Peptides against a protein of PDB entry 3KDP. Designs and how they scored, part 143

Target 1, 230 residues: chain A of PDB entry 3KDP
Amino acid sequence: PFLIFIIANIPLPLGTVTILCIDLGTDMVPAISLAYEQAESDIMKRQPRNPKTDKLVNEQLISMAYGQIGMIQALGGFFTYFVILAENGFLPIHLLGLRVNWDDRWINDVEDSYGQQWTYEQRKIVEFTCHTPFFVTIVVVQWADLVICKTRRNSVFQQGMKNKILIFGLFEETALAAFLSYCPGMGVALRMYPLKPTWWFCAFPYSLLIFVYDEVRKLIIRRRPGGWVE

## One batch from the design tools (peptide; made by RFdiffusion4, then SolubleMPNN)

Design b2_p21_6_s2 (from b2_p21_6, 18 letters changed)
Fold by OpenDDE base, seed 4:
Formats: sequence, structure tokens, C-alpha cells
Structure b2_p21_6_s2 (fold): chain B 230 residues (1-230), chain A 21 residues (1-21)
Amino acid sequence: as target 1 above (230 residues)
Amino acid sequence: DELIKKGKELLEKALKLLKEY
């Protein structure tokens, strides 16, 4: 998200505090949960045919898969960001290069896509309105990521949800998202304004996309053992 | 990557349709 913010020179989609909450609140418990995940039955039973080549291929494919999932997560967040800004009069094309003027407190006549002028305070309200939904979108997409990471080859439906720590992580992330979104004072303290309940649903299509992607990937791996997708 | 791209396009289309409703 931050890289796209720099490259596209758009208004900041995520506050620094929100990023810290993601990194500390939503990544730590999942990482711990994955460490306690029971090895997939196939992983325990199959010795690598060639420990050197199969390990390298596997690490590359895991890294690519996580990279792809991370890109889908980022796209989900940015989608939510662009939707909110568009609803407030700022179309995605208009946001390109707008950051400098957006963040300048002395410019009180920044025009939206429809020629409406926005004061600095009004712009910051809209920006902070984006932070919470973006965060929540990431959390909801991370639910899918966490669930799919339980298995390398088998479907989630085959392995099931046996890891209690992972389930706890999902609830913790959700509780944190709810707390940050709805607790009084978070708008001032964390620059996260209250989230309309409808925005929780904006992430669901991306979560579904991740699930479908991973299940298709796993299906390909199962059908073509030793293929480039392993 | 192509599947992700296609999925994204489908998602964007679906969301656009949902907003029109």
C-alpha cells in the first residue's frame, strides 16, 4: 500500500498507526498460529524426492504464492479506498498526483472530479474515513489468507479447521478491527473514523477470490504432481 | 497471475453491478 502511495502520488490510503495495527495486531497471531498448525498429512508422509531441488522449488513457489496473495490483499484495500473517495467526489484518475496539494494545509480549494472545492479539514476527514475501511478490508482478506495457508496441497475442506490458535487469531483480528472501527475516540487518537457496517462487505469478494485462487492452485498441484505450480 | 487478473476483473464487474442496483 505504501509503495503505491509513493508511486501514484495519491492521498495516503493507510495511516501509519493503521499499518502498525496490521503488522502487530493482525500478522503476529496468524504467524504464531501457522507455527502451531499441524503439518499437512501429505507433507509428513512424503519425503522430498530430492531434498535440494524440491526444497528450493517449494520455497520459490511458496514465496510466489504469498506474493500473489499479498497483491490481492493490497488490491482489496485499494479498491475500498478508491470506492470511498469516488463516493466523496474523487475519481481514481483525479487522485493521481493529488497528494502534494491534498496534504498542503494552506490549499483550501482542492477540486474534486466534479469541480467542488475541498478545504484541508474536509479532505482530512475523507482521508481518515478511508483508513478504517482499508484496515478492515485487509483484516477480512487476511481471514482468507490465514485459512488457505493451513494447507499446501490439500483443500481446506479436506484438512478442516483444527487449529484452535488460528481460530483465535481470526477472532482477535476481528475484535481488533471492531475496536478500532467503533470505539469512541479512535477518530482522534488513531485517525480512524467509525466504519459503516456496509464497508465490511466490500472485502468479501476479495476474500472469495483468494479462496478460489488457492483452491484452484491446490487442485492443479494435486492433478499435476511435480508441475511448476508445486 | 492471469487468473488473479481475471478474477480481479470479474470482481470489479460484479461490484459495479452491485452498485447499479
Scores: peptide ipSAE 0.000, ipTM 0.187, DockQ to the pose 0.028
Fold by OpenDDE base, seed 3:
Structure b2_p21_6_s2 (fold): chain B 230 residues (1-230), chain A 21 residues (1-21)
Amino acid sequence: as target 1 above (230 residues)
Amino acid sequence: DELIKKGKELLEKALKLLKEY
């Protein structure tokens, strides 16, 4: 999000403090929980891999798959961002290059896509209104990411949800997201204004997309062992 | 609103599946 803010010169979609909350709060416990996931039922049935030939290809493919998931996650956040700004009169095309004028306190007549002038204070309210739902969108997408990371080959339905620590991680990140979204004073402290409860559901299509993508990937791997998708 | 509704329905289905497994 911050890289796009700098490169595209758009209003800041996600504050630095919210990024830190993701890295330290919502990602850490889930990541630790994956270390306690039970081995896939088929691991012990696989022959030892040749460490010289098989490792490099698989690491690249895994890296690409996680890179793709990360892109889908970012797209979910940006979708929410663009929807909120569009609802407030700023169409996505109008946001390109707008940051310089957006962040200037002396410019109080920044026009939206409909010719409405916005004061600096009004613009900052809209910007901070985007931070919370962007953050929540990331958390909701992370639910799917965490669940799919349990296995490399087996479906989540085959592996089951036996890891209690993973379930705790999902609960913790959700509770943190709710706290940051609805606790009084978060707008001042974290620049995260209160979120309408309906915005939690805006992320679900992306969460589902990641889930379906990974299940399809795993299905392909099961049907074509040793393929380029593994 | 339609996207939110669809998202909710999909989540409910996902949660149901998670409870069954």
Scores: peptide ipSAE 0.000, ipTM 0.195, DockQ to the pose 0.037
Fold by OpenDDE base, seed 2:
Structure b2_p21_6_s2 (fold): chain B 230 residues (1-230), chain A 21 residues (1-21)
Amino acid sequence: as target 1 above (230 residues)
Amino acid sequence: DELIKKGKELLEKALKLLKEY
């Protein structure tokens, strides 16, 4: 997210403190919970042909999976960010290069995509209004990602939700998201303004799409073992 | 603003390091 902020010179979609809260609070506990997930029955039956090479391949596959998940999360957050800004009159194309003027306290006539002028204070309210929904979007996407990461091949419906630590992680990240979103003073302390409950649902279609995509992927892997989709 | 910028840069470096590890 921050790299895109620098490269595109857009208004900051996610505050630094919120990034830290994601990485340390919402990502770490769920990631640890995945380490305690029961091995997929197919993984247990695969004798490593070569323990050294198969371990390396597995580490690469895990690294790629985590990298992909992180990109998907970022895309979900940016989607929510652009939706909020578009609803406030700032279309995505107009945001490109706008950061310099956006962050300048002396410019009080920044125009939106419709010619409406925005004061510095108004712009910062909109910016900080994006931080909380971005964070919540990441959490909602993480629900899907954590559930799908339980298995490589088996459907979530086949493996079930047996990992109590994972369930606890999902609860913890949700509780943290609710706390950061609705606790008084978070707007001042974390630049996270209160989230309207309706914005929790903004990420749901995205999470559903990820879930469906992964289930389809797993279905293809089950039907065509050793395919390029693996 | 400069402090915030420096803080962001430091955080980015830290995050990059964490991703490399």
Scores: peptide ipSAE 0.000, ipTM 0.226, DockQ to the pose 0.019; fails the geometry check
Fold by OpenDDE base, seed 5:
Structure b2_p21_6_s2 (fold): chain B 230 residues (1-230), chain A 21 residues (1-21)
Amino acid sequence: as target 1 above (230 residues)
Amino acid sequence: DELIKKGKELLEKALKLLKEY
């Protein structure tokens, strides 16, 4: 998010507080839950043929897959951000380079894509309104990530949803997201204004995309063991 | 604004402490 923020010079889509809530609140409990997931039925059966080269290749491929998933998460967040700004009159192309004027408290006549002027206060409300749905989008996408990370090779349908700690992690991150999104005073304290519940569904296509992507990846690995997709 | 700033600083400190443990 920060790289795109710097390169495109757009209004800040995700605040520091929301990032910290993701890193500590929504990622930690799910990560611990994965430590208690049942071992894959095949992990113990396939010793790497070469312990040095095959482990290194597998670690690189796992790292690459997580990197790709992380990019899809970011795209989902940015999609929601751009849709909200577009609904408020700021088309994506108009946001490019706008940050300097957007963040200037002395400029009270920043024009949107339709020629409407926005005061500093008005545009900051819109910016902070975008922080909440970006955060919520990340949480909803993390549901898919947590579920798919249960196994490296087996389908989620084969492994099942037996880990109660994982289910608790999903509930905890969702409850935290709801609390931060709808608790009175969060707009003032955390710069997270309340979001319409319908915006939670904007993340679902991306969550589904990650799920389908990983299931297809795992299917390819099962059919072609030792391929570049492992 | 100062109260909000202090609240954020406290939250950041608490979060940093949680990461170290």
Scores: peptide ipSAE 0.000, ipTM 0.224, DockQ to the pose 0.025

Design b2_p21_6_s3 (from b2_p21_6, 19 letters changed)
Fold by OpenDDE base, seed 4:
Structure b2_p21_6_s3 (fold): chain B 230 residues (1-230), chain A 21 residues (1-21)
Amino acid sequence: as target 1 above (230 residues)
Amino acid sequence: DELVKRGQKLLEEAKRLLEEA
């Protein structure tokens, strides 16, 4: 998110506090839950043919898979951001290069895509309105990520969700997202304005995309053992 | 449901403040 913010010079889609909440609040419990995940029955039964080479290849493939999933997560967050700004009159193309004027408190006549002028205060309200749904989108997409990370080769449908800690992590993240989104004072304290419940659903297509991607990946691995996707 | 209602109310208030500004 921050890289796109710098490259595109768009208004900040995700505040520092929200980033910290993602990194510290939403990633810790899932990471712990994965550490306690029961190993796939197939992983335990198959010793690596070459411990050095197969470990290195596996680490590279895991890194690639997480990188791709992370890109899908970022796309989900940015999609939500762009939709909200578009609903408020700022089309994605118009946001390019707008950051400098957007953050300038002395400019009170920044025009949107429709020629409406926005005061600094109005712009900041819209920006802070984007922080919450971006955060929530990341949390919802992380649900899919956590579930798919439970298995390396087997489908989630084959292994099932037996890890109670993972389930607890999903509920904890959801509860945190709801708390930050709807608790009074969060707009002032965290610059996270309340979220319409409809925005929770904005992330679902991306969660589904992650599930489909991972299931296809796993299917390829199962059909072509030792392939480049493994 | 109660949290959702509170969130919606706060959002409506924020929108009102934007319209008055």
Scores: peptide ipSAE 0.006, ipTM 0.226, DockQ to the pose 0.050
Fold by OpenDDE base, seed 2:
Structure b2_p21_6_s3 (fold): chain B 230 residues (1-230), chain A 21 residues (1-21)
Amino acid sequence: as target 1 above (230 residues)
Amino acid sequence: DELVKRGQKLLEEAKRLLEEA
């Protein structure tokens, strides 16, 4: 997100504090949950695999899968960002290169895509209004990621939600998202303005996409053991 | 919508107070 912000010179989609909340608050508990679940699944699957080759291949495949999921998460966040800005009159194409004027306190007549002029204060309100939905989008997409990571091969429908740590992680990240979104003062402290409950649903298509992607991946792995998708 | 409006108004007031301090 930050790299795209620099390269495209768009208004900041996600604040630094929000990034820290994602990395340290939202990602850490899920990561721990996944580590425990992987340990349990690996203990159950310990047929004597050749530990060197299978570990390297598995680590590479896991890293690729996480990289792909991370890309989908970022896309979901940016989608939500662009939707909010578009609803406020700023089309995605108009945002390209706008950062310089957007962040200039002395320019109070930045035009949107429809010719409406925006003051610096108004622009910053819209920007900070994007931070919370971006964060919430990441959390909602992470729900799917956590559910996916339960199994390497089995469908989520087969294994169910037996991992108490995973359930706790889902609850914790959701509670954190709700706290950061609706607690008074978070807009001032974290530059995260309150979120309309309707924006929680903007992430659902991406969560579904990740879920479908993983179920398809797992289906392929089950049908073609030892394929490049594993 | 009313809750969001109230929240935004409170945030604007808080920002104003912080800028004045």
Scores: peptide ipSAE 0.006, ipTM 0.250, DockQ to the pose 0.033
Fold by OpenDDE base, seed 5:
Structure b2_p21_6_s3 (fold): chain B 230 residues (1-230), chain A 21 residues (1-21)
Amino acid sequence: as target 1 above (230 residues)
Amino acid sequence: DELVKRGQKLLEEAKRLLEEA
């Protein structure tokens, strides 16, 4: 997300505090919960043909899969960001290169896509309004990610939701997201202004996309053991 | 309330450190 911010020179979509909340708050408990997930029956049965090469290949493939999931997650966040800015009069094309003027406190007449002038304060309110839904989008997408990470080959429907710690982690990250989004004073303290509850649903298509993607991937792995998708 | 205040203070300090870096 930060790289796209620099390259496109758009207003900051995600604050540093928000990133820290993701890294420390939302990811830690779920990651621990996955360590307690029951090993897939397949992992126990499949003797590594070559312990050195097969481990390396599996680690690379896992890293690539998580990288792809992370990309979809980022796309979901950016989609929400662009929709909110568009609703406030800033179309995506107009945001390109706007950062310099956007962040300048001395410029109080930045025009939106419709010719409306925005003061520095008004712009920052809109920017900080975008930080919250970006964060929430990440959390909602993480629901799908955490669920699919329970298994490497088996469908979620086959493995089920057996790990109570994982379920607890999902509730914890959701509660944290709600707290950061709606608690009074978070706008000033964290630069996260309250979000309309309806914006939580903006991430759902991306969560579904990740879920479908991973289920298809796992289906391919089950049908073609030893394929490049493993 | 105290935990929230401590959390906010830590976040403000972390933010300050990140802005100064």
Scores: peptide ipSAE 0.005, ipTM 0.274, DockQ to the pose 0.033
Fold by OpenDDE base, seed 3:
Parts: sequence; C-alpha cells; structure tokens
Structure b2_p21_6_s3 (fold): chain B 230 residues (1-230), chain A 21 residues (1-21)
Amino acid sequence: as target 1 above (230 residues)
Amino acid sequence: DELVKRGQKLLEEAKRLLEEA
C-alpha cells in the first residue's frame, strides 16, 4: 500500500500505524500458529527426502504461494480503497498524481472527478475513512489465507481445523480489527475512522477468491505432481 | 518465481519503511 502511495502519488490508502497493527497484531499470532500446524498427512507418509534439494524446492513453492496470496490481499485492499473514493467522487484515474495537492493544507479547492471542490479537512476525512476498511479488508482476506496455508496440497476439507492456535489467531485478528474499527478515539489516535458494519462484507468476495484459488491450485497439484503451479 | 520473490522483498521493504516512519 505504501509503495503504491509513493509510486502512483495517490492519497495514502493505509496509515503506517495501521500497517504496524497488521504486522504485530494480525500476522504474528497466525505465523506462530502455522509453525505448530500438524504436518500434512501425505508428507508424513513419504520416505526420507534429500535435505538439500527438497528444501530449495519447498522454499520456492512457499515463496510463490505467499507472493501470490499477498498480491491478492493487496488487490483486495486497493479495491476497497478505490470503491470508497469513487463513492465520494474520486475516480481511480483522477487519483493518479493527486497526492501533492491532496496533502497540501493550503489548497482547499481540489476538484473531484465531478468538479466538486474539496477542502483539506474534507479530503482528509475521506482519506481516513479509507484506512479502516482497507485494514478490515486485509484481515478478512487473511482469514482465508491462514486457513489455506495449513496444507500444501491437501484440501482444507481433508486436513480440517485441528490447530487450536490457528483458530485463536483468527479470533485475535478479528477482535483487533473490531477494536480498531469501532473503539472511540481511534479516528484521532490511529487516523482510522469508524467503519460501517456493511464494509466488513465488502472483503468477503476476495476471501472467497483466495479460498477458491488455493483449492484449485491444490487440486491441480494433486492431479499433476511437479507442475509449475506447485 | 523470481517475480514473486521480488514482490515479497518489496513488500518486506515497504513494511520496514513503514515501521521506521
């Protein structure tokens, strides 16, 4: 999000503090939980592997999977961001290069895509209105991510939800998201204005997309072992 | 694979920059 903010010169989609909350609050517990996930049933049945060759392959596969999922997460967040700004009169094309004028306190006549002029205060309210739903979108997408990352090739339906720590992580990140979204004062402290409950559901299509994507990927791996999709 | 690795590295660097800001 921050890289796109700098490169595209768009209004800041997600605050730095919010990103810290993601890293420390939402990603840490899940990462630990995945370390304690039970080995995939098919892996435990395999004969001893060559440690050197198989580690390299496994690292590449994990890196690819996390990279793809991370891209989908970012896309989900940006989708929510662009939807909110579009609803407030700023079309995505109009946001390109707008940051300089957007962040300038002395410019109080920034025009939206429809010719409406926005004061500094008004546009900052809209910006901060985007932070919360962006964050929540990431959390909701992470639900699917955490669930699918339990296994490499088995379906979630085959492996099940046996890791209690993972389940705890899902509740923890959800509770944190709810706290940051609805606790009084978060708008001032974290630049995260309260989120309408309906926006929680905006991310569900992306969570479903990740889930379906991974299930399809795993299905392909099962049918074509050693394929490039692995 | 290389694109994914680059993307992950960029994401990690971005997170680091955000933590430092």
Scores: peptide ipSAE 0.005, ipTM 0.249, DockQ to the pose 0.025

Design b2_p21_6_s4 (from b2_p21_6, 18 letters changed)
Fold by OpenDDE base, seed 2:
Structure b2_p21_6_s4 (fold): chain B 230 residues (1-230), chain A 21 residues (1-21)
Amino acid sequence: as target 1 above (230 residues)
Amino acid sequence: DELVERGLKLLKEALELIESY
């Protein structure tokens, strides 16, 4: 997200504090949950695989899968960002290169895509209005990621939600998202203005996409053991 | 409410300081 912000010179989609909340608050508990679940699954699957080759391949595949999921998460966040800005009159194409004028406190006549002029204060309100939905989008997409990571090969429907740590992680990240979104003062402290409940649903298509992607991946792995998708 | 506002202001200042580094 930050790299795209720099390269495209768009208004900041996700604040530094929000990034820290994702990395330290939202990602850590899920990561711990996944570590425990992988340990349980690996203990159950320990047929003596050749530990060197299978570990390297598995680590590479896991890293690729996480990289792909992370990219989908980022796309979901950016989608939500662009939707909010578009609803406020700023089309995605118009945002390209706008950062310099957007962040200039002395320019109070930045035009949107429809010729409406925006003051600095108004622009910052819109920017900070994007931070919370971006964060919430990441959390909602992470729900799918956590559910996916339960199984390497089995469908989520087969293994169910038996991992109490995972359930706790889902609850914790959701509670954190709700707290950051609706607690008074978060707009001032974290530059995260309150989120309309309707924006929680903007992430659902991406969560579904990740879920479908993983189920398809798992289906391919089950049908073609030892394929490049493993 | 005032205490919360002060706390939030301090947090904001701390975060801005971190961002400046």
Scores: peptide ipSAE 0.000, ipTM 0.297, DockQ to the pose 0.028
Fold by OpenDDE base, seed 3:
Structure b2_p21_6_s4 (fold): chain B 230 residues (1-230), chain A 21 residues (1-21)
Amino acid sequence: as target 1 above (230 residues)
Amino acid sequence: DELVERGLKLLKEALELIESY
């Protein structure tokens, strides 16, 4: 998010502190939980791999799969960001290059896509209104990501939800997201204005997309062992 | 409430300081 902010010169979609909350608060516990996930039921039944040939291919394929999931997560966040700004009069095309004028305190006549002028304070309110739902969108998408990461080839329905630590991680990240979204003072402290409860559901299509994507990927792997999708 | 406000103020000041670098 921050890289796109710099490169595209758009208003900041997600604050630095919020990014730190993701890295330390929402990602750490889930990452630890995945280390304690039970091995896939079939992993111990596999023949020993050739350490020279099989490692490199598998690492590349895994990296691509996680890279694709990460891209879907980012797209979900940016979708929410663009929707909120569009609802406030700023179409995505108009946001390109707007950062310089957006962040200038002395410019109080920044025009939206409809010719309405926005003061510095008004546009900062809109910016900070985007931070919370962007964050929440990432968390909601992470629910699906964490669940699918339990297995490489088995369906979630086959493996089940046996890892209690993973369930705790999902609860913790959700509780943190709720705390940051609704606790009084977070708008001042973290520049995260309170989120309307309806915006939690805006991310669900992307969570579903990731879930479906991974289930389809795993299905392909099961049907074509050793394929490029593995 | 006053303690929370003071804590939030300190946090804000710290964040502003970090952003200034």
Scores: peptide ipSAE 0.000, ipTM 0.294, DockQ to the pose 0.028
Fold by OpenDDE base, seed 1:
Structure b2_p21_6_s4 (fold): chain B 230 residues (1-230), chain A 21 residues (1-21)
Amino acid sequence: as target 1 above (230 residues)
Amino acid sequence: DELVERGLKLLKEALELIESY
């Protein structure tokens, strides 16, 4: 997210506070939960064919796969960001290079795509309005991500939801997302303005996309053990 | 409400402090 922010010079889609909430709030407990996840039976039983080459290849492929998942997560967040800004009159093309003027408190006549002038305060409200749904999008996508992380080869339907800590983590991150989205004062404290409930659904296609992607990946791995997708 | 507000302010300050690093 920050790379696009810097390169495209768009208004900040995801604040530092929001990132900290993701890292410390939504990712930490699930990460701990995964450390206690019962190892996938097929992973534990599989001896590496070549301990040196297979390990390196597998680690690289896993890193690439998770990198792709991370990109899908980011795309989901940016989608909600662009939709919100577009609904407020700022089309995606108009956002390119706008950051400098957007962040300048002395410029109170920044025009949207329709010629409406926006004060600094109004712009910041819109910006902070984007932070919450971006965060929520990440959380919703993480539901799928955390579930798929339980296994490398087996479907979620095969492994099931046995880890109580992981389940707790999913509830915790969801509760945190709800708290940050709807608790009074979060706009002032965390620059996260209240989220319309409808925006929660904007993330679902991306969550589904990740789920489908991983299930397809796992299916390929099961059908072609030792393939480049593993 | 006042306690909540104070807590939120404290949280904000803590987060701002973290961001300063």
Scores: peptide ipSAE 0.000, ipTM 0.310, DockQ to the pose 0.033
Fold by OpenDDE base, seed 5:
Parts: sequence; structure tokens; C-alpha cells
Structure b2_p21_6_s4 (fold): chain B 230 residues (1-230), chain A 21 residues (1-21)
Amino acid sequence: as target 1 above (230 residues)
Amino acid sequence: DELVERGLKLLKEALELIESY
């Protein structure tokens, strides 16, 4: 997200505090919970043909898969960001290169896509309004990610939701997201202004996309053991 | 409540400091 912010020179979509909340708050407990997940039934049956090469290949493929999931997650956040800015009069094309003027406190007449002038304060309110839904989108997408990470090859429907710690982690991150989004004073303290509850649903298509992607990936792995998708 | 308020104040001050750079 930060790299796209620099390259596109758009207003900041996600604040530093929100990033820290993701890294320290939402990811830690779920990650620990995955350590207690039941091993896949097939992991025990598959003898590594070559312990050195097969481990390296598997680690690379896992890293690529999680990288792709992370990209879909980022796309979901940016989609929500662009929709909110568009609703406030800033179309995505108009945001390109706007950051310099957007962040300048002395410019109080930045025009939106429709010729409406925005003061610095008004712009920052809109920006901080975008931080919350970006964060929430990440959390909602993480629901799917955490669920799919329970297995490498088995479908979620086969493995089921057996890890109570994982379920607790999902509730914890959701509660944290709700707290940061709706608690009074978070706008001033964390630059996270309240979000309409309806915006939580903007992430659902991306969560579904990740889920479908991973289920298809796992299906391919089951049908073609030793393929490049492993 | 006081601890939360102090924490939020400190966080705000830290953010303002970071923003000043």
C-alpha cells in the first residue's frame, strides 16, 4: 500500500497507526492460533522424496501463494479507498499526482473532480475517513486468509473449523476493528474516523475471491500432486 | 478511564511529533 502511495502520488490510504494495529493487533493471535491447528491428514502420509529440495520448493510456493493473497488484500483496501473518495467527489484519475497539494496545509482550494473546492481540514477528514475502511477491509479479508491457511491441500469444507483458538482470533480482530472504527476519540487519537457499517461489505467480494482462489489452488494440488502450484 | 485518556493523549502527541517530521 505504501509503495503505491509513493508511485501514484495519491493521498495516503492507510496510516502508520493502522498498519501497526494490523501487524501487532490483528495478525498475532491468529498466527499463534494456526500453530495449534490440526495437521493435514496427507502431510503425515507424504514422504519427502528429497528432503532438501522438496522443502525449499514448498517454502517458495507457500511464500508466493501468500504474496498473491496479500496482493488481493491490498486491492480490496484500495477499492474501498477509491470508492469512498469517489463518493466525496474525487475520482481515481483525479487523485493521481494530487498528494502534494492534498498534504499542503496552505492550499485550501484543492478542487475535486466536479470543481468543488476543499479546505485542508476537509481533505484530511476525508483522508482519515478512508483509513478506517482500508483497515476494516484488511481485517475482513484476513478472515478468509486465516480460514484457508488451516490447510495446504484439504478444502476448508473437509478440514472444518476445529481450532477454537482460531475462532477466538477471528472474533478478537473483528472486535478490535470495531473498536478502532467506532470508539469516540479514535478520529483524533488514531486518525480513524467512524465508518458506516455498510462499508464492511465492500471487502466481502475480495474475501470470497481469496477463498475461491485458494480452494481452486488446493483442488489442483489434490488432482496433480507435485505440480508447480504446490 | 484516566489511563485510557492518558494513553490516547500520549498517542496523539507521538503522532503529532511524527507528523512534524
Scores: peptide ipSAE 0.000, ipTM 0.294, DockQ to the pose 0.031

